# Peptides against a protein of PDB entry 3T6J, part 322

Target 1, 375 residues: chain A of PDB entry 3T6J
Amino acid sequence: PIVESYIGFIESYRDPFGSRGEFEGFVAVVNKAMSAKFERLVASAEQLLKELPWPPTFEKDKFLTPDFTSLDVLTFAGSGIPAGINIPNYDDLRQTEGFKNVSLGNVLAVAYATQREKLTFLEEDDKDLYILWKGPSFDVQVGLHELLGHGSGKLFVQDEKGAFNFDQETVINPETGEQIQSWYRSGETWDSKFSTIASSYEECRAESVGLYLCLHPQVLEIFGFEGADAEDVIYVNWLNMVRAGLLALEFYTPEAFNWRQAHMQARFVILRVLLEAGEGLVTITPTTGSDGRPDARVRLDRSKIRSVGKPALERFLRRLQVLKSTGDVAGGRALYEGYATVTDAPPECFLTLRDTVLLRKESRKLIVQPNTRLE
Target 2, 372 residues: chain A of PDB entry 3T6J as posed
Amino acid sequence: PIVESYIGFIESYRDPFGSRGEFEGFVAVVNKAMSAKFERLVASAEQLLKELPWPPTFEKDKFLTPDFTSLDVLTFAGSGIPAGINIPNYDDLRQTEGFKNVSLGNVLAVAYREKLTFLEEDDKDLYILWKGPSFDVQVGLHALLGHGSGKLFVQDEKGAFNFDQETVINPETGEQIQSWYRSGETWDSKFSTIASSYEECRAESVGLYLCLHPQVLEIFGFEGADAEDVIYVNWLNMVRAGLLALEFYTPEAFNWRQAHMQARFVILRVLLEAGEGLVTITPTTGSDGRPDARVRLDRSKIRSVGKPALERFLRRLQVLKSTGDVAGGRALYEGYATVTDAPPECFLTLRDTVLLRKESRKLIVQPNTRLE

## One batch from the design tools (peptide; made by RFdiffusion4, then SolubleMPNN)

Design b2_p28_7_s2 (from b2_p28_7, 13 letters changed)
Fold by OpenDDE base, seed 5:
Structure b2_p28_7_s2 (fold): chain B 375 residues (1-375), chain A 28 residues (1-28)
Amino acid sequence: as target 1 above (375 residues)
Amino acid sequence: MFGVAGDVYPTDENSLKLAEELLEKYLK
């Protein structure tokens, strides 16, 4: 239909245990032009899933073609307005019944409206490029995030009758080289097992899928980018992610050792992964602003995205998926919380950087929603 | 979900005007 809506208990980001959905709803209008790009992505999804850095045994047994639609939101009722949605939020249903993706196009468009003079933490040479390609790169990232991020991966399950949805004798854990030693039992879900880290962990996995797959030429072609434009879109997408990882520090509360936003925590984790890769891939340099107060600059070496960044992200993303598939909560928590830890340890001194981030914080963005009426 | 942070406020006359302007700018 040209007008779409949904209503119910959907997203669990506000539940400390990641299980209980918040009541939300929206009314939106289909953007046919933008939807066409996502339809092309859907058409290639089965092939692109094979490019993800885990064995086929850790991917869904059968690909179920989803719907993907770009929507212009008329009204959204909830605690926050997303840029993209993948539903249902039940991995078992996604695996057996399929899923639907939506991009909230006008929400993304609002996010694109960044003034150059207000753009923080970027080198001057990157600002114009960033402004030019932020929108297109977001479209790519959201599409990959929802469709191939949230839409990918298999959970190993033992049902109530004792049957497994995987071959215990032949499936090998690529990280350990051993047979699978853990799985989800009847009644256990992703959210119930991973609890406090489930939402952020899954968002991190989805964001990582976006960064990883945006390097694939077919993806850029689907979105209409070739040659230098494709490389610029890749660069800006990665640059945006590392910048977002720095900005994420705003949403960390040191006194409580707590993250207040799942996506921002995820982006910080990705930043940490890329920093750990080293070799000059990502550099955060404290500086002094024109006002004489602390500032910072994020640098991403374009030439090292494929040689340094991709391998680092590949290894990390594989680990995320393997731990998710096997229901290894202990391993998953250790990995994720390790990267999500914020300290003031050198060389990064993230707590000090947080002060800089807060100092340079932009005015709060407001999304104003219209009323509709028949005349 | 690809999240965007924001607050929701009650609709007033100024908000409606701003919303209309934004819709004109960003809806395609």
Scores: peptide ipSAE 0.043, ipTM 0.447, DockQ to the pose 0.066
Fold by OpenDDE base, seed 2:
Structure b2_p28_7_s2 (fold): chain B 375 residues (1-375), chain A 28 residues (1-28)
Amino acid sequence: as target 1 above (375 residues)
Amino acid sequence: MFGVAGDVYPTDENSLKLAEELLEKYLK
């Protein structure tokens, strides 16, 4: 249909336990031209899933071709307007019944209108490139995040009759080299088991899938980028992520040791992973702004994305998936909370950087939405 | 879900323009 809508308790980002959906709804109009771009990604999805850094035994047994539609939002009722949506939010249903992907095109369009003078924490040499490729890189990241991020991975389940959806004798945990020792029991879900970290953890996995797969030539070809343009899109996508990881500190509350936004926590975790990789891949440098107040610069060495960044992200992403598949809450929490910890330890001094981020932040912006009436 | 907060700082001017463009494109 040319007009799409949904309404109900859908996204659980505002639930501390990641289980209860917020009541939300939207009315949107299909952008056919942009939807056609995502159809090409859907056509390659089954093959691209095989490029993810986990064994086929940790991927869905059967690929169910999803819909992917670009929508221009007329009205969105909720706590925030996303750039992309993957529904339903139930992993069991995604695995057995399929899913639908949505890109909210006009939300992304607002993000494309970046003003150079307001662009914080980037090197001057990167600003023009960032502005030029922000939009295209977002299209790539959203598509991968929704379709191949949220749309990927298998949960190991033992049903009410005691039957497993995997071969206990032959499936090996790639991290331990041993047989699978944990799984989801009947009635257990991703959200119920991982609870307080479920939403952010899943967003981190999906974002990581985007960064990882955007390096694949086929992905860039699908989006119409080749040669130098493809490399610039990759660079800007990764640069945006590391910058977002710094910006994420705005959403951390030191007094409560708590994150207030799941996606931003996820982006900080990815930043920490890439910083840990070392070798000059990512550098955050405190500076002084033209106003004489604290500032910072994020630098990403584009020549080290594939050699340093990709392997680091690969290992991390595999660990995320394995822990998710096996329902290993203890391991998953230890891994994720470890990277999500914010301290003032050198060399990064993240709490000090947070002060800089807060000093440089823009005020909350509103998205103006039109109303319609019959005359 | 993607891009809920923190990475997008739209201006009111841009938001209004996009809303107008949407109306012109689909609703007039």
Scores: peptide ipSAE 0.037, ipTM 0.550, DockQ to the pose 0.100
Fold by OpenDDE base, seed 3:
Structure b2_p28_7_s2 (fold): chain B 375 residues (1-375), chain A 28 residues (1-28)
Amino acid sequence: as target 1 above (375 residues)
Amino acid sequence: MFGVAGDVYPTDENSLKLAEELLEKYLK
């Protein structure tokens, strides 16, 4: 339909257990021109899924062609307006019935407006490039995040009759080299098993898919970028992520050892993964601002994205998926919470950096939505 | 769902502009 809407309990980000949805509703109009780009991405999805760093046995058995639409939001009722949506949020339904992806195009378009002088934590030399390519890189990231992030991966399930949706004799865990040792039983879901980390973990997986697949030339071509432009889009996309990982510290509450925003936690985790990769890929340098107060700079070496970043992300992303597929809550929690831990340990001193982030944060921006009427 | 980082949320001015454009494009 030209006009799309949904209403109901959709996203569970506000539930500390990741199970209860927040009541949301939106009305939007299909942007046909932008939707055509995502249709091209959908057309390539089956092939691109094969590029993900897990065996086919950990991917959906059958590719179900999803719908992907760019929407210009007329009104959105909820605690926040997303840039993209993948629904339903039930992995079993995604796996068996399919899913729908939407990009909230006009939300993205508005989000790009950052004043250069207010752009924090970037090197001066990166600011103009960042401003130029932030929008396009976001389009790429959102498309990949929704379609191939949330839309990828298989859950190993034993049904109520005792039947498995995978071959226990032949499927091998790529991390252990052993047969599959755990799975979801009847009545168990991603959210029920992974609970407090489920939402953020899944967002982290989806974001990682975006970063990983944006390196693929076909992806950039689909979005209309080639040559130097494609490389700049890649660079800015990765730069956005590492910067976001730093900004994420705003949403960490040290006293409670708690994250208040699932996506930001996910971005911090990715930052930690890329920092761990070392070799000068990502550097966070505390500085002093012109005002004499603490500041920081995030540097990403674009020349090391493929050589250092990609392999690190590949390994991490594979682990995320394997642990998700097998319902290995203990392993998944250990992995994810390990990277999500915020300490003041050198060299990063993240708690100290958090103070800097808080010092440099801007006031919350507002999204103004139209009030429509019939004449 | 893809959530945008805090600093990338739209400004009032930009939101208004896009809202107006939306209205002009789809509602007239």
Scores: peptide ipSAE 0.047, ipTM 0.436, DockQ to the pose 0.091; fails the geometry check
Fold by OpenDDE base, seed 1:
Structure b2_p28_7_s2 (fold): chain B 375 residues (1-375), chain A 28 residues (1-28)
Amino acid sequence: as target 1 above (375 residues)
Amino acid sequence: MFGVAGDVYPTDENSLKLAEELLEKYLK
């Protein structure tokens, strides 16, 4: 088998300031078959990057072909096991040197194993479809998230010599119509500048890229989905995201006004964006469970994904990128924290929904990993 | 990183099964 590993201070999700990496490491085996699928996505990456809703001036100057490998993890040492990884976690290096993507395939596989009767917050009519396509949709989402999410966008930088990596005279901010007014100074990084929101913001951007680009026919084709299957994968991917946004409330601490998990915060933000789009795209309905206790249902109108959802996500995603590129922390924080705010305001009443989410929460599940010994 | 949380985390049984499958597939 082909063995891959990494070790070190890599992910900063547990740092409140998003700067200090947690020490982690893994040993994994390359899944050649699944890796081949991701390589097809890599082959289309340069073209797909052009489909992202920002000007080329906000994208990397030079496309650097990344690696993308599917891994079956043997052991993972850390506070949590991810489903996908994009490294290095430095935007400057991603821009100049490139990056590597991995999908932890067996982590995804175990995550796919949801019992129908335990699947919360979905309409009964969606459950079977969700179960059927959750896995495939996750593969699509992870691929896009890592490769074209984390692997996209440019930071505007002024170096120590005062030189810019963009033309100040010609590059226009698509949101303001004006020249670029802010950028990263020498020594400033994404994490150092955006600090407490950096990790979640970036995850939100990457997740949004996934949702946005999964609508592109070429993407589904790359993953082997066509016709009705492709549409079902799209639907389930979006449905999963809006459901995840509701589930995310578990990871919010009202007393501290704090999110405890960056990805879940990101998913909640996306839910808020899609709810704001209105027009019946997403509906969260409080219900009563068979036990007589509070429950809820999330509905996504698949017919409105392209007409309502995509434009909303496009605008939001562009704003995320523009604010990131320009180092506009004030604007970025205002935007992101605005959507990340959890209140009990009608019509959603998210704090009340949180109680429902907690009530319906399953017992903590364990990730069991093997030890190996050579005999 | 693409993270999973909540009900998407594996059960004990599923985790063990996948671990066993991995060992069988690649290490035996």
Scores: peptide ipSAE 0.043, ipTM 0.687, DockQ to the pose 0.091

Design b2_p28_7_s3 (from b2_p28_7, 11 letters changed)
Fold by OpenDDE base, seed 4:
Structure b2_p28_7_s3 (fold): chain B 375 residues (1-375), chain A 28 residues (1-28)
Amino acid sequence: as target 1 above (375 residues)
Amino acid sequence: AFGVAGEVYPTDEESLELNKKLLEEYLK
């Protein structure tokens, strides 16, 4: 088998300031069959990048063909096992040197196993569909999230010699209509500037890219879905995201006004964006469970994904990217923290919903890694 | 990175079986 490994201070999610990496490492085996799908995605990456909702001036100047491999983990040492990875975690290196993407396939496979009776917050009519397409939708989302999410966008930089990597005279901020007024100086990074919101903000951007681009027929075709199957995968992917936004409340600490997981905060933000879009796209309804205790149901109107959801996400995603590219921390923080705020304001009453989410919380999940030995 | 949270995961036994099958496949 083809074995891949890495080790070092990699991910900064556990740093409150998003800067210091946690020491981790893995040994994994390449899944050739699944890797082939991701290679097809890589082959289309240059084209798909153009579908993202920002001007080419906010995208990488030159497309660098990345690697994408599906890995089955033998051993992962760290505080948590991701389902996908994009490295390096420096945007400047990503745009100048390239990057690698991996999907931890067997981690995803573990996540696929969902017991219907334990599946919370979905309408009964959606449960079977959700269970059927959860796995495939995750594959699509992870692929897009890593390759075209983390792998997209440009940071505007002034180097130590005073040179800019963009034309100050011609590049226009699509949100303001003005010339670029802020950028990253030498020594400044995404994490150093955006600090406490950097990780979650970037995950939100990457997740949003996934939702946005999964609507593209070519993406679904790459993963082997056409017709009704493709539409179901799209629906389940979006449904999973809005459900995740509700589940995210578990990871909010009201007393500290903080989030404990970057990805879940990101998913809550996306939920807020899609709720703001209105028009019946997303509905969260408090209910009473069979046990007589509070419950909730999330409903996504599939017929409004493209007409209502896509435009809302498009505008939001563009704003995320523009603020990231320009290093506009004030604007970025205002935008992101605005959507990440959890209150008990009607109609959603998120703090009340949080109580429901906590009440329905499942036991700790276990991921058991294999052993190997010589016999 | 992409992390999955809030979903139902299999038991340790199910995870072990999955890993066993995976290893067997790669050892062929």
Scores: peptide ipSAE 0.143, ipTM 0.521, DockQ to the pose 0.077; fails the geometry check
Fold by OpenDDE base, seed 5:
Structure b2_p28_7_s3 (fold): chain B 375 residues (1-375), chain A 28 residues (1-28)
Amino acid sequence: as target 1 above (375 residues)
Amino acid sequence: AFGVAGEVYPTDEESLELNKKLLEEYLK
């Protein structure tokens, strides 16, 4: 078996300012079969990066081929086990030295092992489809999230000598139509500038990249889906995201006006973006469960994903990237916190929905680390 | 990182208290 490991101060999700990492380590075995799809995705990464909704001037100047491997975790030491990892967590190093992606395959397998009778907030007609395609859709989303999400975009930088990594005279901000007016100075990083929203904002960008690019036929082909199967994978991926946005309310603390989980906050933001798109794309309907207690149903109109959802997500994703690239903290915070705000305002009444989410909360799954032996 | 729902990162009282403490330290 091929064994991989890492150890150190890596993830900063527990730092309120997103800068200080917590100690983490794992030992894992390479899953060759599952790695094959991600290798194909890497082979197409340079081309797929061009499909992202920002000018090439906002993308990395030079493509550096990353590694992407599916891993089965043997042991993990840390506060939580992710399903995918992109390292290093330094944008400057990602741009100049490259990066590595891993999918923790057996962690994903645990996550998508869902019993139909316990599946909440979906229409009955969607449950079987959701169960069937949740796993495959996760593979697609994780691959895109890590490789083309975290692995994409350029930061505009002025170095200590005053030199810019972009042409100030020719590069145009696609949102304003003007020249670039802000950038990162020497010593400034993504985390240091965006601080309290940096982690969640970046996760939101990566998740949005996944949703956006999963619509591309080449992506589905890479993962071995075509025709009706490809459309079902797309549908379930988007459906999972809007459902996750609702589930995210569990991790909001109204009394403190804060989020306790960066990824869930990101998913709620995406839900808000897709709800804002309107036109019947996403509908959340309060209902009464079989037990006579409050429930809810999320509906996604698959016929409107491309016509309504994609354009809305495109605009939002471009704004995220432009604000990130230019180091526009004020604009970025205004945009992101606007969508991350949870109120009880009609028509959604999110605080009321939160009560429903909490009422329907499932027991937290325990991940049991395996024992291994050589045969 | 791609995080799955709820199980990936702790949201227990101890973790929340730690986060609060760190925030207070930065705000000094």
Scores: peptide ipSAE 0.110, ipTM 0.511, DockQ to the pose 0.110; fails the geometry check
Fold by OpenDDE base, seed 3:
Structure b2_p28_7_s3 (fold): chain B 375 residues (1-375), chain A 28 residues (1-28)
Amino acid sequence: as target 1 above (375 residues)
Amino acid sequence: AFGVAGEVYPTDEESLELNKKLLEEYLK
């Protein structure tokens, strides 16, 4: 079997400034059967990149075919085990040298295991559907998140010699209609410029790409879903995201106005975007549980995903990319922190909802990776 | 990276069994 491993300072999620990597290492075995699905996704990647809501001028100049492998992890050393990985985490290298994607298949299989009676914040009618399709929806989301999320977009750069990697005279900012006004200078990176929001912002972009592209029939077909099943996978994927946005409140510290988890912050931002879209797309309703204590229900109108959700996400995702490409830290921070702000303002009253989330949270979950032996 | 939170994970025994099965599958 093919054994893969990596080791080093890789993920910077634990660095408040998003710069210092945490030391990680894993040993995994390639799952050939599952990898085949991702290979099909890779085969469609160049075309799917064109479906993203930004001009080609904001995408990589040349498509570099990435690797995508499903891995079954035998050992993972780190503070947390991801379900998917895109490396390297350097945008310049991603643009010029390429990147590798991995899906940690057995981690996903463990992660999406949910007991119905413990599933919080969903309508009863959605619980069975959610349980049934969470796994498949995760496969879709992870694949898109890594390959087409982290693996998409271009940074505008002026090199040390003063040369630009874009035509200043012809490239137009789709948001402003004007020529490009900002870019990365020599020595500037995504992390160095966006600093405290860099990791979460990028995760938000990647998650948004997943939600946006999962609506594409070709994507669902690649994963083997058609007809009603495909629609259910889409619905559950979006439902999971809005639910996750609510759950994210656990990782917000009001006293410090700080988020403790980049991915959850990203999911909260997406929830805010979809709530802002209005028109009954997403509804969070405070309720009273059977125990007489506060509870809540998240409702997603599946009939409005394409009509209301997609356009809202499209606009938001385009803005994320444009601001990232142009190195517009001020604009990017204003946008992202705006959606990441947690207040108790009506109608959502997120700080109050946070209390509900904390009340309903389960104990910390563990993934055990014991020694495995041959007999 | 894609991180998953708010999930229910299997017990130690379930994890152990999974690891054993995986190893057996790949090393045969």
Scores: peptide ipSAE 0.145, ipTM 0.507, DockQ to the pose 0.072
Fold by OpenDDE base, seed 1:
Structure b2_p28_7_s3 (fold): chain B 375 residues (1-375), chain A 28 residues (1-28)
Amino acid sequence: as target 1 above (375 residues)
Amino acid sequence: AFGVAGEVYPTDEESLELNKKLLEEYLK
């Protein structure tokens, strides 16, 4: 078997300021078959980057072909096991040197193991479809999230000598129509500037890229889905995201007004964006379970994904990127924290829904990491 | 990174069986 590993202070999700990495490491085996699928995505990456809703001036100057490998993890030392990884976690290096992507396939497989009877917050009609296509949709989402999410966008920088990595006279902010008015100074990084929202904000951007680009026919084709299957994968991917946004409430602490998980906060933000789009795209309906206790159902109107969802996500994603590129912390924080705010305001009543989520959650699951030996 | 939360994880036996299957595939 082909063995890969990494080790070090890598992910900063547990740092409230998003700067200090947690020490982690893994040993994994390469899944050649799944890696081949991601290589097809890599082959289309340069073209797909052009489909993102920002000008080329907000994208990296030179496309650097990244590596993408599917891995089955044997052992993972850390506080949590991700399903996908993009490294290094330095935007400057991503822009100038490139990056590597990995999908932890067997971690995704764990996610696929949800029993139908334990699948919460979905309509009965959606459960079978969700179970059927959750795996494939995750493969698509992970690939896009890592490769084209984390692997996209440019930071505007003024170096220590005063030189800019963009033309101040010609580059226009697509949101304002004006010249670029803010950027990163020498020594400033994404994490240092955006601090408490940096990790979640970036995850939200990456997740949004996944949802946005999965609508592109070429993406589904790369993963081997066509026709009705492709549409089902798209639907389930979006459905999973809006459901995840509801589930995310478990990771919100009302007393402290903070989030305990960056990815779940990101998913809640996306849910809020799609709810704001209105027009019946997403509906969360409080219900009563068979036990007589509160429950809820999330519904996504498939027919409105492209007509309502995509435009809403496009606008939001562009704003995320523009604010990131320009180092506009004030604007970025206002935007992101606005969507990340959890209140009990109608019609959603998210704090009340949180009680429902907590009521319906299962007990903490254990991730068992087996020892494997070749004889 | 892409992280998944709120999922039902397999039992120890299921995890072991999956690992065995994967190993067999990699040895082909």
Scores: peptide ipSAE 0.133, ipTM 0.514, DockQ to the pose 0.065; fails the geometry check

